# Ledger of designs, part 21: peptides against a protein of PDB entry 3PUK

Target 1, 227 residues: chain A of PDB entry 3PUK
Amino acid sequence: ERGLKSVVWRKIKTAVFDDCRKEGEWKIMLLDEFTTKLLSSCCKMTDLLEEGITVIENIYKNREPVRQMKALYFISPTPKSVDCFLRDFGSKSEKKYKAAYIYFTDFCPDSLFNKIKASCSKSIRRCKEINISFIPQESQVYTLDVPDAFYYCYSPDPSNASRKEVVMEAMAEQIVTVCATLDENPGVRYKSKPLDNASKLAQLVEKKLEDYYKIDEKGLIKGKTQS

## One batch from the design tools (peptide)

Design b1_p14_2_s3 (made by RFdiffusion4, then SolubleMPNN; from b1_p14_2, 4 letters changed)
Fold by OpenDDE base, seed 2:
Structure b1_p14_2_s3 (fold): chain B 227 residues (1-227), chain A 14 residues (1-14)
Amino acid sequence: as target 1 above (227 residues)
Amino acid sequence: EEPEFDESSKKYYS
């Protein structure tokens, strides 16, 4: 059985690196907080070198221009990461790199997409959404990167109800990315807790899985798998 | 290679 780490790496290699690879070309790769953790969990620097990445940079930090090199942005579709990208290629300043390839770890909202398109479309060679929003830990174990998830899910304060729902949605989305990566439609299993968080999360996952496979361009109709 | 950025170039991969 291939460990989840190897599956994730293979997915990134195929969806990101192979997609933008040019023979003999090196790129600078820009990462945010999530993608830094993601790549750190499933590859080594030597692996990235083999994929044509010469340098990894943090998108949030000030960086010196390297105008002769193309940049690969592997980032989450967040306002913060997008704003940093826009600063690199926006009309207000000289572009930091020759061109950009953008790969989002999840669905990029239309508002962010339109903002990018309006400001720096001429600098972008590719813009794709991949579906990897989890951190692999072990062969069958992954962690979700949802800030304050524990706090909000178990908060007794009714004022946190809306935030709890947002957290649950984010968790469900990340779980679906695991299923998508593994090409599985699992039967969701959970243990009920007094707060019924597990049941709610399970329902959200099931709904999102259904939506995912219905919209699958390949017309893949898979039955429930045991996972 | 000319930059190509439009909605058609935006793909969601599973």
Scores: peptide ipSAE 0.016, ipTM 0.538, DockQ to the pose 0.264
Fold by OpenDDE base, seed 4:
Structure b1_p14_2_s3 (fold): chain B 227 residues (1-227), chain A 14 residues (1-14)
Amino acid sequence: as target 1 above (227 residues)
Amino acid sequence: EEPEFDESSKKYYS
């Protein structure tokens, strides 16, 4: 068993591929930097072929239109990735693909979501958030995709305090997505020395976990389990 | 096919 990798793959298979699967249909899959790493960590190209993906394209690159094929966008909810999507479908004359299925790895801000709806709604067959914003490394190890997290979290400069908070929030969100993926409500343990970053992060995680499980897809509140 | 949007997950972040 690949542990966390297998869990992540299973989640992606269920939440993304099974969700948009049509018998005999092939799709082009568009990935960004994060989802490229994510899929690379938990599957092979052969696995994607089995899921009806004929080719993988980088969303950031200029691509030739394949107007007869539908596109599966598995992307992070970032302005950059969204802008690239919008370029693909923003104009009828510039439409690169037949239609789009969009799966965001995390919460998509309303501003971005509304921007997509306003410009490309007719081209979108599906748009869903799947809450996988981490990369599995080992059976129980994952990495967070939070740019400059280390720098801001450990910066002694008070001017970085606001950014530190944003980074901590992002980290907490990603940790919660791990918990959601694993269907676990862990007891949070941390070491606070020498800085209080771990304590702050723990508090954020706990708060977000509480919110998540109160309104989870199963409508169940799970007790804390030590992990 | 009409567009289908699932925003249910947004509740987790509210």
Scores: peptide ipSAE 0.016, ipTM 0.539, DockQ to the pose 0.632; fails the geometry check
Fold by OpenDDE base, seed 1:
Structure b1_p14_2_s3 (fold): chain B 227 residues (1-227), chain A 14 residues (1-14)
Amino acid sequence: as target 1 above (227 residues)
Amino acid sequence: EEPEFDESSKKYYS
């Protein structure tokens, strides 16, 4: 039994595949580094075929145009992934696909969103943000994807303090997305370490959980669950 | 025909 993987898959199926599903239609799916890992952790190629995906492609690679096919972009809201998307639809004559559906794994900054809107809005059928920024490992285990997290969290150099806080903020955000995916508002628990990183991270998670449920429930705070 | 992309097409899903 792999509960977290199943929950993540169910969320992706509902938020992404069901949202753009059309009977008898096949799509090309474009993935980046993170979403490749994410899907690999919670589904098989046969599952994607059942959802109407004929082939998966890496967004960073040069690809041949398939102008008769619609493309499903399941990507991170990063400048690199967005730039690759824009190259696919930057001009009418150079469009690689018939149209695009875009699903971001996290909040897309306004700067990136506006760049997309200004360049290729007519080619986009849907653009949604889903909050899945973690990799499920086991039934109740997940891995955070925060660059240089190990380096900064365990750095004894005080000059890295500001960057350490940024990394912990990103980690806290990903933990909150796990809670949201599981529909839980847990009491945060931690084991103290010499650098007290766990306490700082716990405080950030608690704050972000409060903010999330206030926004999601229009000011209603869900009771804490035992998890 | 599917609607064109605009700001209203950008949706949050949790």
Scores: peptide ipSAE 0.016, ipTM 0.532, DockQ to the pose 0.206
Fold by OpenDDE base, seed 3:
Parts: C-alpha cells; sequence; structure tokens
Structure b1_p14_2_s3 (fold): chain B 227 residues (1-227), chain A 14 residues (1-14)
C-alpha cells in the first residue's frame, strides 16, 4: 500500500518494534488514548502479534503486575501518560513489569524526561521519540489530536488568548510531523476565517518546517512540494 | 542489561 496508513505503520514498525525486538521475546504493550487510536487506524491485532506483542493494555487503567514480562510503552509525551508510567515503575517494590521500553509519539519536554530519569532510570531499556502525532484517516487525510482545539481557536473570550496560542503551536507541530513522515515540505494553503486563525497557523507551520529541514540529520533543505 | 543514556538524543539504549 502507498497510502498514509501504510507509511505510518512502516514508521512504527521500524522505529518501535524493530528497535526493541528480541527473538523469541514477547512484550506487553501499553497505550494511551492517542496511540490506541493511532494503531487502530493503521494496523490489526494480528500485525501486533507478528511484532511480538502478546497483549495491549490501557496505560490509564489500574493493571495487575506481570513482573516476568517487559513492557513496551507507546505513549504521548503528556503529564497524564508519564504519570501513569511512573506509577508502574516509580517504586522499586511495586514495579508492574520486568523492564520498560518507552517510545514517545512526539518531542518529550525536558521536565518530563528528567522526571522519568530521576525516578526509574534502571528500569528503562529504551527511550525514544518517534514523531508521529496524527491519526491517518484516508490515503492522504489525517486528523490532529489537540484537545479542545475548536473551543479555544474560536472562543471570543479574551481570557482564552494564551490557551489559543498553545493550541496553535500544538497543531503546527503535529502538521510538521505529518510532513516529516511523508518526506514533504508543502506549500501551505489556507482559507481565510473571521479570526485569522488559518493565517496564523500557516505561519507557524512554515516556520517549524523551515526549522525542521534546516536541522535535519542529513543537512538537506528540501524545496516546496505540491501538497 | 544495563541501559546506556545519551543526553544529546534523550535516548536510553542497551
Amino acid sequence: as target 1 above (227 residues)
Amino acid sequence: EEPEFDESSKKYYS
């Protein structure tokens, strides 16, 4: 398949499953709300079994310990998901699993990373950022996962101005991860809206795209692609 | 297995 779903799956397979794969070893995979939707959009349970996942669990739920098995955490770099992870490994006497592999869907803030490092470094075998913070819907369609984005972007309340900026930044970051996944640097297009949100978002995306390709590992600056 | 930490990449690996 040449669609966005296949590209996303291929990226997850190479960046996550191939990275932590050990022959003959099975892992429990922990998912949050976003990664549950993400995997559901691009794979089947049979695919996960082939990658050495025996069972998937919700990170937000209280779970019984399986101390003999290693856990694969595929989660968003949010305080909520990180706190759930820390509850699993924060206490030496109360570890839920044998060890942890952590793969964040996006950039993990230093504050959260340092909190993890300080609490349970010895339990962590891998910790990586894989930059997939969107849901593929169709071959070239994706959905951004930004809570209450519509509410804050279109709120007439001046008290929400700061929150609106945070939402715009989050949306822009997710769009950049889509571009990176597709290996594209698109010319940004938008329709005008009463609050000029589209224009502001477009500017943020353009800026972030420029920064991304300037600091790319290959040192390559790609020209604009049709997208 | 002792994990190695790379601060520059924010990665643990073993």
Scores: peptide ipSAE 0.019, ipTM 0.550, DockQ to the pose 0.180; fails the geometry check

Design b1_p14_2_s4 (made by RFdiffusion4, then SolubleMPNN; from b1_p14_2 with H9S E10K F13Y)
Fold by OpenDDE base, seed 5:
Structure b1_p14_2_s4 (fold): chain B 227 residues (1-227), chain A 14 residues (1-14)
Amino acid sequence: as target 1 above (227 residues)
Amino acid sequence: EEPEFDERSKKYYS
């Protein structure tokens, strides 16, 4: 089996770089906190250079305009990242780059998507969602990007129950994106712990996997595989 | 060059 890092890189290469590649064209790539970690986990700067990226910039930082170059935004579909993008293209006077290619790591909520369309659609050449919301660590190990996941999942405070559910939902969704990336439908396994978190998460993952494959392009539910 | 917004990711929940 190919390592998860290589699979993720190949996915990014195909879904992002190949998608917006133009012969002889260099782009500035804008990253947020998550995608910085993601790319750092699965590629080197030399790899990005080969894909036509001249420099990488942090989307959250103030940046000088480079109006002659197009920008590749590889970002999470969050209000913060979207707002930073909108500041780059929201007005003609504030336009920092020639044009934008936007690739979201996950499904972009309609509210954010529509906000982008309404504000700066003319500056956007591509807006795509690629469903990579996890960080590969090792060949079969990944980490999830869910804020305060540990805190809420292990909180004994009943008042955090609703937040715990939201966190677990987000975790389950990210796990499903791993499965989608690997084109696998694994049997969900979990270790019993004092809390029912593992069981609940497993159930959420199973449900989301079912939903994913039901609406898959093949219209078929893949059989469960051992993982 | 026209913007392309047509391709959306699949939803993992219904």
Scores: peptide ipSAE 0.029, ipTM 0.608, DockQ to the pose 0.528; fails the geometry check
Fold by OpenDDE base, seed 4:
Structure b1_p14_2_s4 (fold): chain B 227 residues (1-227), chain A 14 residues (1-14)
Amino acid sequence: as target 1 above (227 residues)
Amino acid sequence: EEPEFDERSKKYYS
């Protein structure tokens, strides 16, 4: 079955679980708000158990140390999530876990990455950006995790223009992530409205798609696919 | 085990 949920799960399995798998080893998995939703959309707890996850913890909550176990952080590259990680490993004497594997759902800003590197590098066994910043809802439907996207995109208030741009960028990034996940380069179609949000988003998506395929993992430009 | 940092996914932000 080529449903988006299955594709996403397969990607997570390959990019995250298989990447850090060690035979006979169990890990604690730390999730944030987005990755909780993401995993909930494409797998069950039993699936995670099969992947060597003994327990799932919310990264935002205070947690008791389990110093004998390694932790798998599957989190978004946000200041909030990163700060929570840093609290877990920022002090040698206060490490919550034995070591960390970090998998970001999207590009981690250099500022955050450098902050992690400077403070916790010795505790990190793996750090990857896996580019899964969307939530599959149906076989070919996904949702974007962009707070207040609707509000800012359709706000007529000029004071929201800068925020609208940020939101549009985030949406475009997530759409491209979907395309990358599905290995598709869609011909972008849109219907313009008075605010021309669809056109702007389409332009951003097209630009990012071009960049992605121009310098993709294969180093080849793929032709447009029907979508 | 030494820390391993993979390449940054900067391709989306070029």
Scores: peptide ipSAE 0.028, ipTM 0.599, DockQ to the pose 0.607; fails the geometry check
Fold by OpenDDE base, seed 1:
Structure b1_p14_2_s4 (fold): chain B 227 residues (1-227), chain A 14 residues (1-14)
Amino acid sequence: as target 1 above (227 residues)
Amino acid sequence: EEPEFDERSKKYYS
């Protein structure tokens, strides 16, 4: 099926599973709240088994050590998820797993990255940032995972203006990740709303798209596509 | 195997 779900799955398979795959090796996969939703939206447990995942665990829960197995962390670059990872590998004497492969769903802030590097670098065999910050629903439908987006975007309270801007920027970033995943540079379209939020969001998306394609590894400015 | 840290996504450093 040519749906967004298939595209997202293909990206995860290539960027995560193929990157750390070893023949005959099984891994434990650690997920957070976002990546649990993401994988649930685009694959089945049977698909994960085929990719060498024996079991899925929640990173936030206390887990028994399995010192003989390597762990695949597919997580968002948040302080909470990073702190849970650090608990698994922070002590040399009490490592929960043999080694770690880390794949972040987005850019990991330097503060978090440096914290990981300083504490657990010897336990990490791979640390990679991928660009998937959305949940596919249908062939052309996706949901954004932005906390409190509904509250701040529709708040009539002027005191929330700064928070609204932060939320809109996060939404724009996630929309750009969809475009990057689909390899498209679309013209942004929106419906007029009582609040000029749609226009502001469109401008943010356009700016971020321009920045993304200017810096693309191919050094080629991709022309606008009709979508 | 030596730990490998990929290059950061260029879009965030530009």
Scores: peptide ipSAE 0.025, ipTM 0.601, DockQ to the pose 0.579
Fold by OpenDDE base, seed 3:
Parts: structure tokens; sequence; C-alpha cells
Structure b1_p14_2_s4 (fold): chain B 227 residues (1-227), chain A 14 residues (1-14)
């Protein structure tokens, strides 16, 4: 197994599958676009079967009810994925599964969380946030999933400045999740040419790393590593 | 087993 892929799988196994495991119980797992790519990058279907997943379904697709089975939602905290979940549980008549376990890949905004809680709290047994918002490619390589990142970061149009900032923040958050997953506080290295995007991103990452380690559950500030 | 909607848990870090 490749290093980063193994680490990511181990984290998902611990944070998601072990958390909701019931002996002898099978679940349907619902994935979105991001989590489909994520799981595909770090596990096989046989691995999911071992974790009690009988079938995986795409949350964006219309699906037939399986009312006797519980559903495990491993999804990104986006309006689109949340809306799809709400279609599955938002009304009594539309309840597709017996109950839901929800695991978000990152922090779910309060607006979305409250929307879920107000609509279908009685159907939800777990609602947790994990910190995995990247896709492992190689043992030490990952990709970020930020829509239009290339376009906004390299746009010469000043009107895109605000969008660029949003993208940079999202990228920085995802990089921090990688560092947290690897238990690293790296010295950030970058190449700034032709634009200062790399420098800005590095600054954001450094700031977020500092904040993360200051407020971590262990209360330990780790020194900078050379990763 | 009745659903127990837990309030938001902390992010799981490593």
Amino acid sequence: as target 1 above (227 residues)
Amino acid sequence: EEPEFDERSKKYYS
C-alpha cells in the first residue's frame, strides 16, 4: 500500500466505519462526486464489504427506497449534497432508508447543519465532521478539489479578485487537512512565478496550520517539519 | 434502536 493512500484509508476506517459499525449489520453507502473519487483512490470494493457496506450509491441520482436498511452518507458539506440528502429524508413520505449516519468530509456550515436538523433530525443517528478534503494520488502526492481554482487563480481580470480569494481560502483549508492527516506541520515551500498566488497560498496555509495546532485537542504545538 | 441525533462532533483529526 502507498503511504498517503493507506493513511487516508485508515482515517476513514476509524472515523467513519468503526464509528457506526454494528455487528452483523449491513448498510448502504451514499457518496457524492468528491467522496467517490476519494474512496476510489484509497480502497477497493472488497474493503468496503469488509466494513459492512453492501452497496454504494450516488447521492445525486434518483434511487429506489430500501426502507429496511440504514444508510451511511459520506459526503461533502455542500448545498448540492445536503439537498440530495434532504430529498431522501426531508419528508415522511420520501424517507428512502431506515435511518442515516452522516459523515462530512469537512466543516459543515451552520446554515446547512441547521437545515438538516430542522428537517429530519429524527432520522439521523450520527452527524459528524471529519477532516479529509483531498485526494491522494501517490505515496506523498495529493490533489485538491476546488472548482475553478485554475481559472480564478490565473485570471488577469480584476473582477475575479474576490472569487480568487475564496478559492485560495478553500485550497488552504484542504492543504491543512492533509497536514493534519499526516500529523505534520511543514515548512511551506513554494515557487511564486509568474504570479504571487503561491506566496499568498503559503501564507494562508501557515496561518491556518498555526491556528490548528494551537487549538488541537492535545494542546500540543508541533514544531515545523521538513516535509 | 432509536436514532440519537448527536450535536456536531468535533472534527476528527488523526
Scores: peptide ipSAE 0.026, ipTM 0.591, DockQ to the pose 0.277

## One batch from the design tools (peptide)

Design b1_p15_1_s1 (made by RFdiffusion4, then SolubleMPNN; from b1_p15_1, 6 letters changed)
Fold by OpenDDE base, seed 2:
Structure b1_p15_1_s1 (fold): chain B 227 residues (1-227), chain A 15 residues (1-15)
Amino acid sequence: as target 1 above (227 residues)
Amino acid sequence: MIEFDKSSEKYEELK
């Protein structure tokens, strides 16, 4: 039985750690709020040590420079996390690390990417977008990390309609990352409630799955799978 | 593992 936690860890190991691994090289790993939760859910510190991580640091906190070491940024593509990264490499005098490997948990908006490119491209050895934006709980259970999701999804206030859509979009994106991680293109099933939230979310997920699996690694359209 | 299409392009843009 492939537990979701083990699958997630294997994907992170392959997509992140193996991608930037150099023999005999240790890195400092920078995490944000989401990736802290993510790694905590699927690995231990000893696992990270085996992958060449000497220490993990919170990207939001002030940190002492370790200029002789390269940094592995495993972060969400948010303005807050990106701004913290930029502070680490924005100026020559303020560079905290030797170089950066950046792995985003999702698509990085062009606006944020352009800021990075304009400010510290020379410091970046690798920049990659992986597709893991959920927290595994058990074999087939995961949680979404969308702030205030409950409030906006169930708010009867019409003024929150726009925010509800944003939340639904974020949830759908995270669900698609689960499918991608599991290499699945499922038919979406939902239970209808008095509110049409489940239906709306299902539609968003289906649309995003179609877009994601339009072309697979072999240039073929991936059909629906059972899940 | 399917990689985001823009991931490789973005990496090249940083060079």
Scores: peptide ipSAE 0.022, ipTM 0.601, DockQ to the pose 0.099
Fold by OpenDDE base, seed 4:
Structure b1_p15_1_s1 (fold): chain B 227 residues (1-227), chain A 15 residues (1-15)
Amino acid sequence: as target 1 above (227 residues)
Amino acid sequence: MIEFDKSSEKYEELK
């Protein structure tokens, strides 16, 4: 399979499932809203079973403890998701699972990470940031999961300027994760009219791409690709 | 981003 969905699945398989796989071990997988969409877009439940996942659960929902099983948290680094994790492991007596493997879809802010470290570090076997913050739709198409992106980007109301910036940053970050997933450092092209949204986004993407490749695992700065 | 690096600073901070 040559499609983006296949690439994303392979990335997840390698970065998440292969990383925490233990022979004969089954895990409960906890998903949030984004990762539910992500996995739904690129795999089936049967695929997850093959990767050692016995059941998937929504991290936001109240769940019964399964203390004998380890949990795989594949979640976005949001306060909501992290808070749910903290509730699962914050108290020694109230641990819902035996241990946790955490895989964040993006950079986890220090504030959230520090909360995790302070309260749940001993319960965590793995903590990774896998840099997949987009939803593959088609072979060469992806979507961004940024709430109200369209509204704020195209809002003529100046009161939305700050929110527009936040949305632009989020979109840029997700675009960069696509590039990272595809191992590409593309030149960015845009249309300037009627609004400067494309230009602003392009600049953000370029900046973030530069930053990403400067600090990637290989420490190599890749040249521009012809994507 | 921290991928496939068990020795990353962030990972070590959890230990």
Scores: peptide ipSAE 0.024, ipTM 0.597, DockQ to the pose 0.091; fails the geometry check
Fold by OpenDDE base, seed 3:
Structure b1_p15_1_s1 (fold): chain B 227 residues (1-227), chain A 15 residues (1-15)
Amino acid sequence: as target 1 above (227 residues)
Amino acid sequence: MIEFDKSSEKYEELK
């Protein structure tokens, strides 16, 4: 059976590349830090060429305009990535590309979406959320991309309690995306030492899994799996 | 593949 990397690539191919494919058309693809790592983990440049991507650019860097080409943004729904997108299309006279296809790796907050809508709606051909916010390492292993997770989870400073909660929520959300990608609703297991972080994270994951499957595409509740 | 309904709504709002 196919490993996690293959599953992730298949999902990206179907949800992103097949969705915006136009015969004979090449696109520039814009990536952020997370999606750079993600694609690097599950595909090769030759794979991207086959999907109609001519060049990959870093969204955080200053880039020369290519006004006759459409751009595919595969990015995280973060203020930083969204702000970079807005710089590319925020000015009518200085658009860097012909049009944009945006695919977010997770739910885009309404505040960020509204900001995009208010400034760049006419330039956007697609805007979707594909729910992949993890990095596949091995066939059954993945890592999370949550900045400062270690620091806040193990900080002895009580003033970091609120940030710890935010980090825990972010990690839980990313774990749920893995389960969704694999179409599984597993029982969660953890080690409680040295702190209660694992227990808290487990509870968050279980809650989010339940919510996800209650409102999934089919409106069905999937029972617990044994993975 | 599972796609969130909210994503579809957002796309329509951009039209």
Scores: peptide ipSAE 0.023, ipTM 0.598, DockQ to the pose 0.098
Fold by OpenDDE base, seed 5:
Structure b1_p15_1_s1 (fold): chain B 227 residues (1-227), chain A 15 residues (1-15)
Amino acid sequence: as target 1 above (227 residues)
Amino acid sequence: MIEFDKSSEKYEELK
């Protein structure tokens, strides 16, 4: 069965590990909070060893330099994670690793990308954005990583309407990454009661799916799949 | 969102 965990792992293997793999080369992998959870959900340490990862480090922690080894950063495109990366390579004389491969779990904002470009471009061998911003729980279940989503989505306070929209947008984006990972363009189903949140989210997801699948790898529009 | 790879404009900007 095509469990979501296995699909996610295969996607990571293809998009990340296969992309930066060099024969005989071991890398240190840097993870943030989200990617730690992500990898923990879909692989084992033995799997990572097979992919040439010798050590996993938390990007938020102070780490000793290992200047002879390249580092694989599998991180979220957040200011916190990016800042930690920048600290690792900000100084030429004190860079922690030989070079960096960066794989973002989502779109990296221009502001963050520009910071990277300005300070660490020479240290970067790869920089890619992949579409995995969810945690697989089981075959057909995933969770989203949107801070305060529950609070804003269910807030009766009209003053939170703008923030609710932002949260809904973020949720929709992550749902679309699931669809992209599964190579699906499903019809969105939802329950409209008791609140209209599901309907709003569904509309956002549909819109984003349309945008994503306007042009597929073959330059064609991917048709709707059964959800 | 679209997946960006080594052929993307962003990647070229880092070279």
Scores: peptide ipSAE 0.018, ipTM 0.592, DockQ to the pose 0.098

